Peptides against a protein of PDB entry 4QMF. Designs and how they scored, part 39

Target 1, 175 residues: chain A of PDB entry 4QMF
Amino acid sequence: ESSFMTLFPKYRESYLKTIWNDVTRALDKHNIACVLDLVEGSMTVKTTRKTYDPAIILKARDLIKLLARSVPFPQAVKILQDDMACDVIKIGNFVTNKERFVKRRQRLVGPNGNTLKALELLTKCYILVQGNTVSAMGPFKGLKEVRRVVEDCMKNIHPIYHIKELMIKRELAKR

## One batch from the design tools (peptide; aimed at target 1 R107 A118 I160 Y161)

Design b2_p24_4_s1 (made by RFdiffusion4, then SolubleMPNN; from b2_p24_4, 12 letters changed)
Fold by OpenDDE base, seed 4:
Structure b2_p24_4_s1 (fold): chain B 175 residues (1-175), chain A 24 residues (1-24)
Amino acid sequence: as target 1 above (175 residues)
Amino acid sequence: DEEKEEEKLDKELDELSKKILKEA
């Protein structure tokens, strides 16, 4: 049997309480047990004697990881699908200056979220910028692209260069 | 000036993003 636990920030508690029955139901379909510990501030997933697919526990691990990073349940639960992957990109350690960090993080989002939405379309990913992390869900290829853009942006490489490249790639793929 | 260049790129990126969204 395998078990994974993740901690979540206090501000996430109320939401997690609200959706935990849905989490339980989703994981029950795969015979994965789960526990929400409000005292510790943790989520746990574990295989049971009835767990059939040994790989599903890894997806369950990713599910609680995503939930801890503010991904909403209707999106996060898609990680249980075979063709769905995810990535949680830590962005808080690239820049020590708070103002510079905020500026670069905001650049990923753009005015009215336009840049982020465009990046989602180009990579066929869901992307959430929250705090010191960027959570992404989608095909593996797209996730690699997202990570590159995100990390490079934090390293002061402007996203426009990557966006242009992705646009070209998309056009070529349509042929 | 690096700041001016960044601002220019920011504006260009926003316009490009809008274009991408419109064409989707």
Scores: peptide ipSAE 0.699, ipTM 0.950, DockQ to the pose 0.972
OpenDDE base, seeds 1, 2, 3, 5: peptide ipSAE 0.697, 0.697, 0.696, 0.696; ipTM 0.950, 0.949, 0.949, 0.949

Design b2_p24_4_s2 (made by RFdiffusion4, then SolubleMPNN; from b2_p24_4, 11 letters changed)
Fold by OpenDDE base, seed 4:
Parts: structure tokens; sequence; C-alpha cells
Structure b2_p24_4_s2 (fold): chain B 175 residues (1-175), chain A 24 residues (1-24)
């Protein structure tokens, strides 16, 4: 029997309350139990005696992790699919200067979110930049690319170089 | 000079991003 718990920030409470029945329903299909603790500000997932696939608990763990990081439920729940992986990239510790942090984080998003959307297309990932984390969902290869671009950007390596590289790789893959 | 270089790269990135989006 396995159990995982994650804390969530206070500003997520209202949303999580709203969607928790949907979370429960989604996990019930896999006989995974879940608990939303509003006092502690935590989400918990647990295997049960009826859990058929023990590996699903790891996906449930990832689900609550994503939800805690502001990923909306309709997107986050896709993590329960076998072919879907995720990554939560901590970006808050790469730079100490707040203004520099904000600038580099904004560079990942770009004007009107164009850069982020382009990166999503190139990597076939969903990407959400929120606070001190970047949440991504998609194929493992794409996630690896996202992490590289994100971390390098926070290290002051401009995303343009990676975007160009990804474009070339995409074109080569079509042939 | 560094700031100018960065600004130019930002502009190029946005242009390229829009092109990617339009191509899709």
Amino acid sequence: as target 1 above (175 residues)
Amino acid sequence: EEEEKEKKLDEELDKLSREILEES
C-alpha cells in the first residue's frame, strides 16, 4: 500500500474545492482513494485493496502535484493516461535578483504568450509557467527539451537558440 | 551593447515564434 501527499498554496483552495469531485471520480476508476484537507492545505492519494495496477499511484501522485501547481483539472487529469508524462521544473532558485528572475521568466512566455505556445508546439507538450515553477505534460522526449530550454533561460541562455534547434529537428523528422 | 543585443534577440524570438504558430 502506497500513499502520497502534496501541499498546495492557499490561493488554490477555492479551485481545488470546486473540482475535487471530478478528481475523486477520475481516481475512483482506478480504485485510488484521495483526500482534500483544507485545514492543512494538502491533497493525498492512496492505493486501496482494490487497486489493480500499483503503478497508477505514481500517476495519481503526479496528478495532485500538477494540481497544486495551478494546472487545471481537464489538463492535469490527462496524466493518468499511460502515454503521458509530466515534469515540474523549479525555476525560483536560479537567480537571486527578483527583477532578473521576472525578466527571464517572462522571456519564456514572450509577448502574448507566443514563445510559450511555440515551444509547446515544437515539443508537443503542454506548458504552464506559474510562480516559481514550470509545469509540463507530454512525451518524455518533449519534456526533456522543455526542461533544457526553461533551465537554460533561467541561466541567461536565450531561448532563441533552442527554438531554432527544435525547428530544425522537427523539419528533419518530417522527412 | 549587451542590452541592445538582448533586445534584438527578444524581437527575433517573437518573430520566429509567430512564424511557428502561423505555420501550424
Scores: peptide ipSAE 0.690, ipTM 0.949, DockQ to the pose 0.968
OpenDDE base, seeds 1, 2, 3, 5: peptide ipSAE 0.688, 0.689, 0.687, 0.687; ipTM 0.948, 0.948, 0.948, 0.948

Design b2_p24_4_s3 (made by RFdiffusion4, then SolubleMPNN; from b2_p24_4, 10 letters changed)
Fold by OpenDDE base, seed 4:
Structure b2_p24_4_s3 (fold): chain B 175 residues (1-175), chain A 24 residues (1-24)
Amino acid sequence: as target 1 above (175 residues)
Amino acid sequence: EKEEEEEKLDKELDELSKKILEES
């Protein structure tokens, strides 16, 4: 049997409490057990004797990982679908200067979130920028592209170059 | 000079982003 645990920040506790019954119900369909520990501030998922698909535990692991990083449940639960993958990109270690970090992180989002929304469309991914992480969900190819753009941005490579490239690729794919 | 270049790219990126959103 397999078990995975993830910690979540205190500010996430209230939300997780409100949606945990939904998490339980979603995982019960796959005979995956789950526990929300409010004292430790952790979520745990575990296979049971009734778990049929051994791979679903990995998706359950990803589910709690996404939830811990502020992805809302209606979006995060989609990870349980076979065709859905995710990535949690740590961005906090690329830059030591706080102001520079904030600036580069904000560049990923753009005015009114336009840049982020555009990137979501181009990659066919869901993307959430929160704290020191960027959470993404979508096809594997799209996730790879998101990670490239995000990490390069934190390395001071302007996203515009990647956006232009993705636009060209999209147009070529429509032909 | 470097800052001016970044600002220019930021503006261009925003315009491009808006275009992408409008086309979708």
Scores: peptide ipSAE 0.686, ipTM 0.944, DockQ to the pose 0.976
OpenDDE base, seeds 1, 2, 3, 5: peptide ipSAE 0.684, 0.684, 0.683, 0.682; ipTM 0.944, 0.944, 0.944, 0.944

Design b2_p24_4_s4 (made by RFdiffusion4, then SolubleMPNN; from b2_p24_4, 10 letters changed)
Fold by OpenDDE base, seed 4:
Structure b2_p24_4_s4 (fold): chain B 175 residues (1-175), chain A 24 residues (1-24)
Amino acid sequence: as target 1 above (175 residues)
Amino acid sequence: EEEEKEEKLDKELDELSKEILEES
């Protein structure tokens, strides 16, 4: 049997409490057990004797990982679908200067979130920028592209170059 | 000079982003 645990920040506790019954119900369909520990501040998922698909535990692991990083449940639960992958990109270690970090992180989002929304469309991914992480969900190819753009942005490579490239690729794919 | 370049790219990126959003 397999088990995975993830910690979540205190500010996430209230939300997780409100949606945990939904998490339980979603995982019960796959005979995956789950526990929300409010004292430790952790979520745990575990296979049971009734778990049919051994691979679903990995998706359950990803589910709690996404939830811990502020992805809302209606979006995060989609990870349980076979065709859905995710990535949690740690961005906090690329830059030591706080102001520079904030600036580069904000560049990923753009005015009114336009840049982020555009990137979501180009990659066919869901993307959430929160704290020191960027959470993404979508096709594997799209996730790879998101990670490249995000990490390069934190390395001071302006996203515009990647956006232009993705636009060209999209147009070529429509032909 | 570098800051000016970044600002220009930021503006261009925003414009491009808006175009992408409008097309979809």
Scores: peptide ipSAE 0.684, ipTM 0.946, DockQ to the pose 0.976
OpenDDE base, seeds 1, 2, 3, 5: peptide ipSAE 0.680, 0.682, 0.678, 0.681; ipTM 0.946, 0.946, 0.945, 0.945

Design b2_p24_5 (made by RFdiffusion4)
Pose (drawn by RFdiffusion4):
Structure b2_p24_5 (pose): chain A 175 residues (1-175), chain P 24 residues (1-24)
Amino acid sequence: as target 1 above (175 residues)
Amino acid sequence: SEEEEELLEKALEEMEEELEEEEE
């Protein structure tokens, strides 16, 4: 009955092709069927007659969505857990110009990826920047903070204010 | 961890330097 599909870019195909057996196995635990269409370049997740809880298909949809945005499989299967949520943030329709987009996304990740890592430490979330998207995984509150930072960064508001704020909040909680 | 604190301090310095360049 329930079926969700997503598209993936070609540079990702090789990785998925070699880890797909691990995916259908992880999904087999929940009795969710999955197909990988190479010609179309897509992934599909479906519920079956023998699926215990059909709602997990939503999580399965998130899994393949994370896999389509260059999130590594070991990190991605965590979405099949309970205390895990995700958010794939689209950053394409903020800037019409290409140079400025790269400027702001590079500002989002920063030198040596430090500021991006700092966000991971402060929001307690896994964050991955890829092409036109920023994929995040972890606590709901931290996810809200990540989306806030990313969206406010793709708009010309620098992430320094946010990082400082979160640092102050953290030290205040330390007390 | 200590390494994480050092990274956070460094990240703050880097972001402050980048913001100063953008203001110029």

Design b2_p24_5_s1 (made by RFdiffusion4, then SolubleMPNN; from b2_p24_5, 8 letters changed)
Fold by OpenDDE base, seed 3:
Structure b2_p24_5_s1 (fold): chain B 175 residues (1-175), chain A 24 residues (1-24)
Amino acid sequence: as target 1 above (175 residues)
Amino acid sequence: SKEDEELLKKAIEELEKELEEEKK
């Protein structure tokens, strides 16, 4: 049997309790068992003897990882689809100065979330900026682009430059 | 979609304005 566990922050407990039955139902379709441990503050996924697809446990692992990082269930559960990939980008170690960190992280979101929305559209990814991580879901090509933009942003390269580049590439591709 | 393209154009326009304001 294969098993994976992830810890979640205390502020996620209430939400996870609310949606855990939905998690269970989604994973039951694949004969993956799951456990929510409120004492430890952890989620666990496990293969069973009835698990047929050996790769699905890795997707289940990714599911609980995404949930721990504040991705809503209706979005996170899409990771179980074959064509869906994800990435959790750690951004907390790029800058030591807290104020600088917050400023650069905010640039990823932008005014009214427009920067993030533009990036999502151009990469065909879902992107969530939360705490010290950026969670992304989508095609591999898009995820690669997201990681580049996110990391460069934390290195003080404004996302607008990448967005413009992606926009140009998109226009060229449809002509 | 056409709607997405319009949203994208508006977003970029707003971002460009914000960037210019930040540089001032």
Scores: peptide ipSAE 0.172, ipTM 0.792, DockQ to the pose 0.628
OpenDDE base, seeds 1, 2, 4, 5: peptide ipSAE 0.089, 0.166, 0.163, 0.158; ipTM 0.701, 0.790, 0.787, 0.786

Design b2_p24_5_s2 (made by RFdiffusion4, then SolubleMPNN; from b2_p24_5, 9 letters changed)
Fold by OpenDDE base, seed 1:
Structure b2_p24_5_s2 (fold): chain B 175 residues (1-175), chain A 24 residues (1-24)
Amino acid sequence: as target 1 above (175 residues)
Amino acid sequence: SAEDEELLKKAIEELEKELKKELE
């Protein structure tokens, strides 16, 4: 049997408590047990004797990981679907200067969220920028692209350059 | 989709404007 645990920040507690029954129901369909520990501030998922697919526990692990990083349940639960992958990109260690960090992180979102929206469309991913992480869900190819853009952004390469590149590649692929 | 293309074009246009401002 396999078990995975993820800690979540205190500010996430109230939300997680409200949706935990839904989490339980979703995981029960796969015979995965789950526990929300409000004292420790953790979520745990476990295989059971009735777990048929051993790989589903990894998806359950990803589910709680996404939830811990502020991904809303209706989106996060999609990780249990086939052909859906996710990535949690740590961005907090690229820049030591806080102001520079905030500025570069904001570039990922852009004015009115346009940068993020464009990136989501081009990569066919869901993307959430929160705190020191960027959470993404989608196809593997798209996730790789997201990670590249995100990391390069934190390295002071503006996302617009990658977006333009992705647009060009998209047009070329239509030919 | 056509709608997505339009959204992308608009987004890029706005981003280019913002980038220009940042470079000034």
Scores: peptide ipSAE 0.139, ipTM 0.773, DockQ to the pose 0.692
OpenDDE base, seeds 2, 3, 4, 5: peptide ipSAE 0.132, 0.082, 0.076, 0.133; ipTM 0.771, 0.703, 0.687, 0.771; seeds 4, 5 fail the geometry check

Design b2_p24_5_s3 (made by RFdiffusion4, then SolubleMPNN; from b2_p24_5, 10 letters changed)
Fold by OpenDDE base, seed 1:
Structure b2_p24_5_s3 (fold): chain B 175 residues (1-175), chain A 24 residues (1-24)
Amino acid sequence: as target 1 above (175 residues)
Amino acid sequence: SAMDEELLKEAIEQLEKELEEELE
């Protein structure tokens, strides 16, 4: 049997408690067991003797990972679909200066969230910027593009340059 | 979709404006 555990921050506890029955129900369909430990502040997923698909435990692992990083359940649960992948990009270690970190992180979102929306559309991904991580869900190709833009942004390359590049590539692909 | 195209256009325009402001 396989088991995976993920810690979650305290501020996430109330939400996780609220949706945990839904998590349990979603995983029960695949005969994956799950545990929410409020004392430790952890989520655990485990295969059971009735688990048929061995790969589903890895998706369950990804599910709790996404939930720990503030992805809402209705979006996070889509990771259980065969065609859906995810990535959690750590952005907190690129810059030591807090103000510079906040500024660069804000560039990922942009005015009225337009930068993020543009990136989501161009990569066909869901993207959530939260704390020291960026969570993304979508096709592998799109995820690679998201990671590049996110990391480069933290390295002081403005997302607009990558967005323009993606726009050009998109237009070329239509012809 | 057409809606996505419009949203994308808006986003690009806003980003270009932001970039210009940052470079000034």
Scores: peptide ipSAE 0.097, ipTM 0.713, DockQ to the pose 0.673
OpenDDE base, seeds 2, 3, 4, 5: peptide ipSAE 0.081, 0.054, 0.042, 0.087; ipTM 0.702, 0.645, 0.648, 0.703; seeds 2, 5 fail the geometry check

Design b2_p24_5_s4 (made by RFdiffusion4, then SolubleMPNN; from b2_p24_5 with E4D E9K L12I M15L E17K E24K)
Fold by OpenDDE base, seed 3:
Structure b2_p24_5_s4 (fold): chain B 175 residues (1-175), chain A 24 residues (1-24)
Amino acid sequence: as target 1 above (175 residues)
Amino acid sequence: SEEDEELLKKAIEELEKELEEEEK
C-alpha cells in the first residue's frame, strides 16, 4: 500500500471539514481511501487492494497538497484528470524583508487581480497566490511559464514584462 | 474566446497604466 500525508494550517480546518465528503466521493471512484485528522491537522490518502491505476495515488497526493494550500475543492479535484498537472511554488525564501516580500507578492496579483487573471489566461492555468506559496494547475507548458513569472517576480522582475511577451507570442501563434 | 481576449486586453491596458503611474 502507498500512503501520503500532508499537514494543513488551522485556518483551513473548517473548510476541509465542509468538503471532506466530496473529497471522499471523488477518491472512492478510484478506490483511494482518505482520512481527515483534525487532531493532527492532516489529510491522508491511501491505495487499497482495489486500486487499479498505480498513478492515481500520486494525483491524490497532489489533491490534498492543493487543498492544504487553500485551493478550493471544485478546482483542486480537477487534478485527478489525466491531462491536468499542478505546481506548488514556494515564494517565501526569495526575500528576507517582509515588506519587500509582501510588495512583490502583491505584484503577482495586481490591481483588482488583473495581473493574475492575465497570467491565467495566457498560460491556460489556474493560479492561486496564498501565503508563502503559489499554487498552479494546468498544462505542463503553462505551468513552466507560471513558475518563471512567479520566481522572476520575487526576484524583482515585474510580471507585466512577461505578460507582454506572452501576449506577443499568442498573437504570433494566431497568424 | 473573444470574451477572453477582450478581458485580456483590458487587463493589460490597466496594468500598463498602473506601471506608468508607478514610474512617474
Scores: peptide ipSAE 0.170, ipTM 0.781, DockQ to the pose 0.611
OpenDDE base, seeds 1, 2, 4, 5: peptide ipSAE 0.082, 0.165, 0.160, 0.151; ipTM 0.695, 0.782, 0.778, 0.774; seed 4 fails the geometry check

Design b2_p24_6 (made by RFdiffusion4)
Pose (drawn by RFdiffusion4):
Structure b2_p24_6 (pose): chain A 175 residues (1-175), chain P 24 residues (1-24)
Amino acid sequence: as target 1 above (175 residues)
Amino acid sequence: EEEEEEELDEELEELSEELIEEEE
């Protein structure tokens, strides 16, 4: 009955093609069927007659969505867990110009990826920047903070204010 | 405005390096 599909870029195909057996196995634990269409370049997840809880299909949809945005499989299967949520943030329709987009995304990740890592430490979330998207995984509150930072960064508001704020909040909680 | 942005980037990088070191 329930079926969700997503598209993936070609540079991702090779990785998925070699880890797909691991995906259908992880989904087999929940009795969710999945197909990988190479010609179309898509992934599809479906519920079956023998699926215990159909709602997990939503999590399965998130899994393939994370896989389509260059999130590694070991990190991605965590979405099938309970205390795990995700958010794939679209950053394409903020800037019409291409140079400015790269400027702000590079500001988002920063030198040596340090500021991006700092966000991971402060929001307690896994964050991955890829092309037109920023994929996030972890606690709901930290996810809200990540979306807030990313969206406010793709708009010309610098992440430094947010990082400082989160650092101050963290030290206040330390007390 | 460009100079201010560079200063904010430098400051943010320093804070980020310090934070990473503290967490290690």

Design b2_p24_6_s1 (made by RFdiffusion4, then SolubleMPNN; from b2_p24_6, 9 letters changed)
Fold by OpenDDE base, seed 2:
Structure b2_p24_6_s1 (fold): chain B 175 residues (1-175), chain A 24 residues (1-24)
Amino acid sequence: as target 1 above (175 residues)
Amino acid sequence: KEKEEEELEKELEKLSKELLEEAR
């Protein structure tokens, strides 16, 4: 039997408490057990003797990982679908200067979140920028593209170059 | 450099809006 645990920041506690019954119900369908530990500030998922698909525990692991990184439950739970993958991109280590970090992170989001929305559309991914991480959900190809854009942005490569490239690729795919 | 960044941001905003409108 396999078990995975993830820690979550204190500010997520209230939200996680409110949705934990939904988490439990979603995982019960797969006979995966789960525990919310408010003292430690952790979430745990575990296979049971009734777990049929051994691979589902990895998706459950990803679920709690996403929840810990502020992805809302209605979106995060989609990770349990066979065709859905995710990536958690750490962006806090690309620059040491805090102001530079904030500036580059904001550049990724753009005015009114339009840059991020455009990137989501082009990659067919859900993308959430929160703190020192970017969480993404979608097809593997799209996730690879998201990671490239995100990391390059933090490396001071303006997202416009990738957006243009993805737009061209999109137009070509419509043929 | 700041001017260049501003221009890029302006262009990206334009492109993003166009893309989002087309997707509707």
Scores: peptide ipSAE 0.527, ipTM 0.913, DockQ to the pose 0.918
OpenDDE base, seeds 1, 3, 4, 5: peptide ipSAE 0.486, 0.439, 0.520, 0.486; ipTM 0.902, 0.888, 0.911, 0.902

Design b2_p24_6_s2 (made by RFdiffusion4, then SolubleMPNN; from b2_p24_6, 9 letters changed)
Fold by OpenDDE base, seed 4:
Structure b2_p24_6_s2 (fold): chain B 175 residues (1-175), chain A 24 residues (1-24)
Amino acid sequence: as target 1 above (175 residues)
Amino acid sequence: KEEEEKKLDEELNKLSEKLLEEAR
């Protein structure tokens, strides 16, 4: 039997409480047990003797990881699907200067979220920029592209170069 | 350098808007 635990920030507690019954129900379908510990501020998922697919525990691990990073449940729960992967990209360690960090993070989002939406469209991923992490969900190929753009942006490589490249590739794929 | 970055930001935004508009 396997178990995984993740901590979540205090500001996430109220939301997690409201959706935990839904989490439980979703995981029960796979005979995965789960626990929300409000004192410790943790979520735990565990296989049971009734767990049929041993690989589902890894997806459950990813589910609680995504939830801890502010991904809404209706989106996060999609990780339980076979064809869905995710990535949590830590962006807080690329830049020590707070102002520079904020600027580069904001560049990923863009005015009215246009840059982020464009990147989501081009990579066929869901992307959430929150705090010191970027959470992404989608096909593996798309996730690799997201990570490249995100990390390069934090390294002061402007996203426009990647966006242009992705747009060209997209147009070529339509032909 | 800052001015150049601003230009790239603006260009990226325009490009993004165009893409999103075409995808609707």
Scores: peptide ipSAE 0.692, ipTM 0.954, DockQ to the pose 0.921
OpenDDE base, seeds 1, 2, 3, 5: peptide ipSAE 0.689, 0.690, 0.689, 0.687; ipTM 0.954, 0.953, 0.953, 0.953

Design b2_p24_6_s3 (made by RFdiffusion4, then SolubleMPNN; from b2_p24_6, 9 letters changed)
Fold by OpenDDE base, seed 4:
Structure b2_p24_6_s3 (fold): chain B 175 residues (1-175), chain A 24 residues (1-24)
Amino acid sequence: as target 1 above (175 residues)
Amino acid sequence: EEEKEKKLDEELDELSKKLLEEKR
């Protein structure tokens, strides 16, 4: 039997409590057990004797990881689909200066979230910027592109260069 | 350098808006 546990921040507790029945229901379809521990502030997923597909536990692991990083359940649950992958990109360790960190993180989002929306469109990914992490869901190719843009931005490489490149690639793919 | 970054930010925003409008 396989088991995975993830911790979640206190501010996420209320939301997780409200959706946990939905999490349980979604995982029950795959005979994956789950536990929400409000005292420890953790989520756990486990295979059972009735788990048919052993690989689904890895997706369940990813589900709770995404939920811990503020991805809403209706989006996060899509990770259980075979064609859906995810990535949680840690961005807090690239810059020591808080002001620089905030500035670079904000650059990923852009005014009114336009930059983020553009990146989502170009990569065919869902992207959520929250705290010290960027959560992304989508095809592997798209996720690779998202990680590159995000990490480079935190390294002070302006996203515009990548966005332009992705736009060119998109136009070429339409031909 | 700050001015350069500001210009790039503005250009990126305009480019993003254009992309989003084209898909609508």
Scores: peptide ipSAE 0.673, ipTM 0.947, DockQ to the pose 0.945
OpenDDE base, seeds 1, 2, 3, 5: peptide ipSAE 0.669, 0.672, 0.670, 0.669; ipTM 0.946, 0.946, 0.946, 0.946

Design b2_p24_6_s4 (made by RFdiffusion4, then SolubleMPNN; from b2_p24_6, 8 letters changed)
Fold by OpenDDE base, seed 4:
Structure b2_p24_6_s4 (fold): chain B 175 residues (1-175), chain A 24 residues (1-24)
Amino acid sequence: as target 1 above (175 residues)
Amino acid sequence: KEEEEEKLDKELNELSEKLLKEKE
C-alpha cells in the first residue's frame, strides 16, 4: 500500500471542507481512499486493495498538493487525466528582500494578469501564482517552460525575453 | 536600471495584450 500526505495552510481549510466530497468522489472512481484531517491540517491519499492502477496514487498525491496550493478543485482534478502533469514551483527562496520578492512575483502576473495569461497561452498550461508558490498544470514541455520563466523572473531575468522566444517558436510551429 | 526595467515592463504588457487579442 502507498500513502501520501500534504499539509495545507489554515486559510485553505474552509474551501477544502466544501469540496472534499467532490474529491472523495473523484478518487473513488480509481479506488483511492482519501482523508481530510482538519485538526492536523492535512490531506491524505491511499491505495486500497481495489486500486487497479498503482500509478494513479501519484496523481492523487499531486491532486492534494495542488489543492493545498490554492488550485481550485475543478482545475486540480484534471491532474487525474493521463495526459496532464503538474508542477509546484517554490519561489520564496530566490529573494530575501520582501519588496523585491513582491515586485518580481508581480512581474510574472503583470497588469490585469496579462503576462500570466500570455504565458499560459504560449505554454498551454494553467498557471496560478499564490503566496510563495506557482502551481502549473499542462503538458510536460509546457511545464518545463513555465518553470524556466518563473525561476528566471525570480532571479531578475525579465520575462519579456522568454515571452518573445515562445512567441517566435509558436509562429514557427504554425508553419 | 530601474528605468530600463520599467520600459521592459511596458513592452511586455503591450506584447501580452497583442497576443491575447490576436487569439480572440
Scores: peptide ipSAE 0.667, ipTM 0.942, DockQ to the pose 0.919
OpenDDE base, seeds 1, 2, 3, 5: peptide ipSAE 0.664, 0.665, 0.664, 0.664; ipTM 0.942, 0.941, 0.942, 0.941

Design b2_p24_7 (made by RFdiffusion4)
Pose (drawn by RFdiffusion4):
Structure b2_p24_7 (pose): chain A 175 residues (1-175), chain P 24 residues (1-24)
Amino acid sequence: as target 1 above (175 residues)
Amino acid sequence: TEEEELDEELEELSEKIIEEHEEE
């Protein structure tokens, strides 16, 4: 009955092709069927007659979505867990110009990826920047903070104010 | 520029936060 599909870029195909056996196995634990269409370049997840809880298909949809945005499989299967949520942030329709987009996304990740890592430490979330998207995984509150930072960064508001704020909040909680 | 100064300040702050985490 329930079926969700997603598209993936070609540079991702090789990785998925070699880890797909591990994906259907992880999904087999929940009795969710999945198909990888190479010609179309897509992934599909479906519920079956023998699926215990059909609602997990939503999580399965998130899994293949994370896999389409260059999130590594070991990190991605965590979405099949309970205390895990995700958010794939689209950053394509903020800037019409290409140079400014790269400027703000690079500002988002920063030198040596440090400011991006700092966000991971402060929001307690896994964050990955790829092409037109920023994929995030972890606690709901931290996810809200990540979306806030990313969206406000793709708009010309610098992430320094947010990082400072989160650092102050963290030290206040330490007390 | 102002943006470059904010970037340098943010990099220093981010390195500090990473070092504090590595000390734990």

Design b2_p24_7_s1 (made by RFdiffusion4, then SolubleMPNN; from b2_p24_7, 9 letters changed)
Fold by OpenDDE base, seed 4:
Structure b2_p24_7_s1 (fold): chain B 175 residues (1-175), chain A 24 residues (1-24)
Amino acid sequence: as target 1 above (175 residues)
Amino acid sequence: SEEEKLDKELDELSRKILEEEEKR
């Protein structure tokens, strides 16, 4: 039997409580057990004797990981699909200066979230910037691109260069 | 500054991408 646990910040508690029945129902379809511990502030997923696909536990692990990072359930639950992957990119360790961190993070989002939305389209990913993490969901190729853009942005490489590159690649792919 | 110029260009490009998607 396999089990995975993730901690979640206190500000997520209320939301997680409201959607936990939905989480349980989604995982029950795969015979994965789950527990929400409000005292510890943790989520746990476990295989059962009825779990048919042992690989689904890894997706369940990813599900609770995404939920802990503020991804809404209707989006996070898509991770259980075979063709869906995810990545949680830690961005808080690239810059020690808080103001510089905030500035670079904001650059990734852009005015009105335009930059982030554009990046989502170009990579065919869902992307959520929250706190010290960026959560992404989509195809593996797209996720690799997202990670590169995000990390480079935090390293003070302007996203414009990557966006232009992705645009060119997209146009070439249409041919 | 050069940084501000790039920020502006990025926003313009982003909006263009979004607009093109809406037309599709």
Scores: peptide ipSAE 0.715, ipTM 0.960, DockQ to the pose 0.971
OpenDDE base, seeds 1, 2, 3, 5: peptide ipSAE 0.712, 0.713, 0.710, 0.711; ipTM 0.959, 0.959, 0.959, 0.959

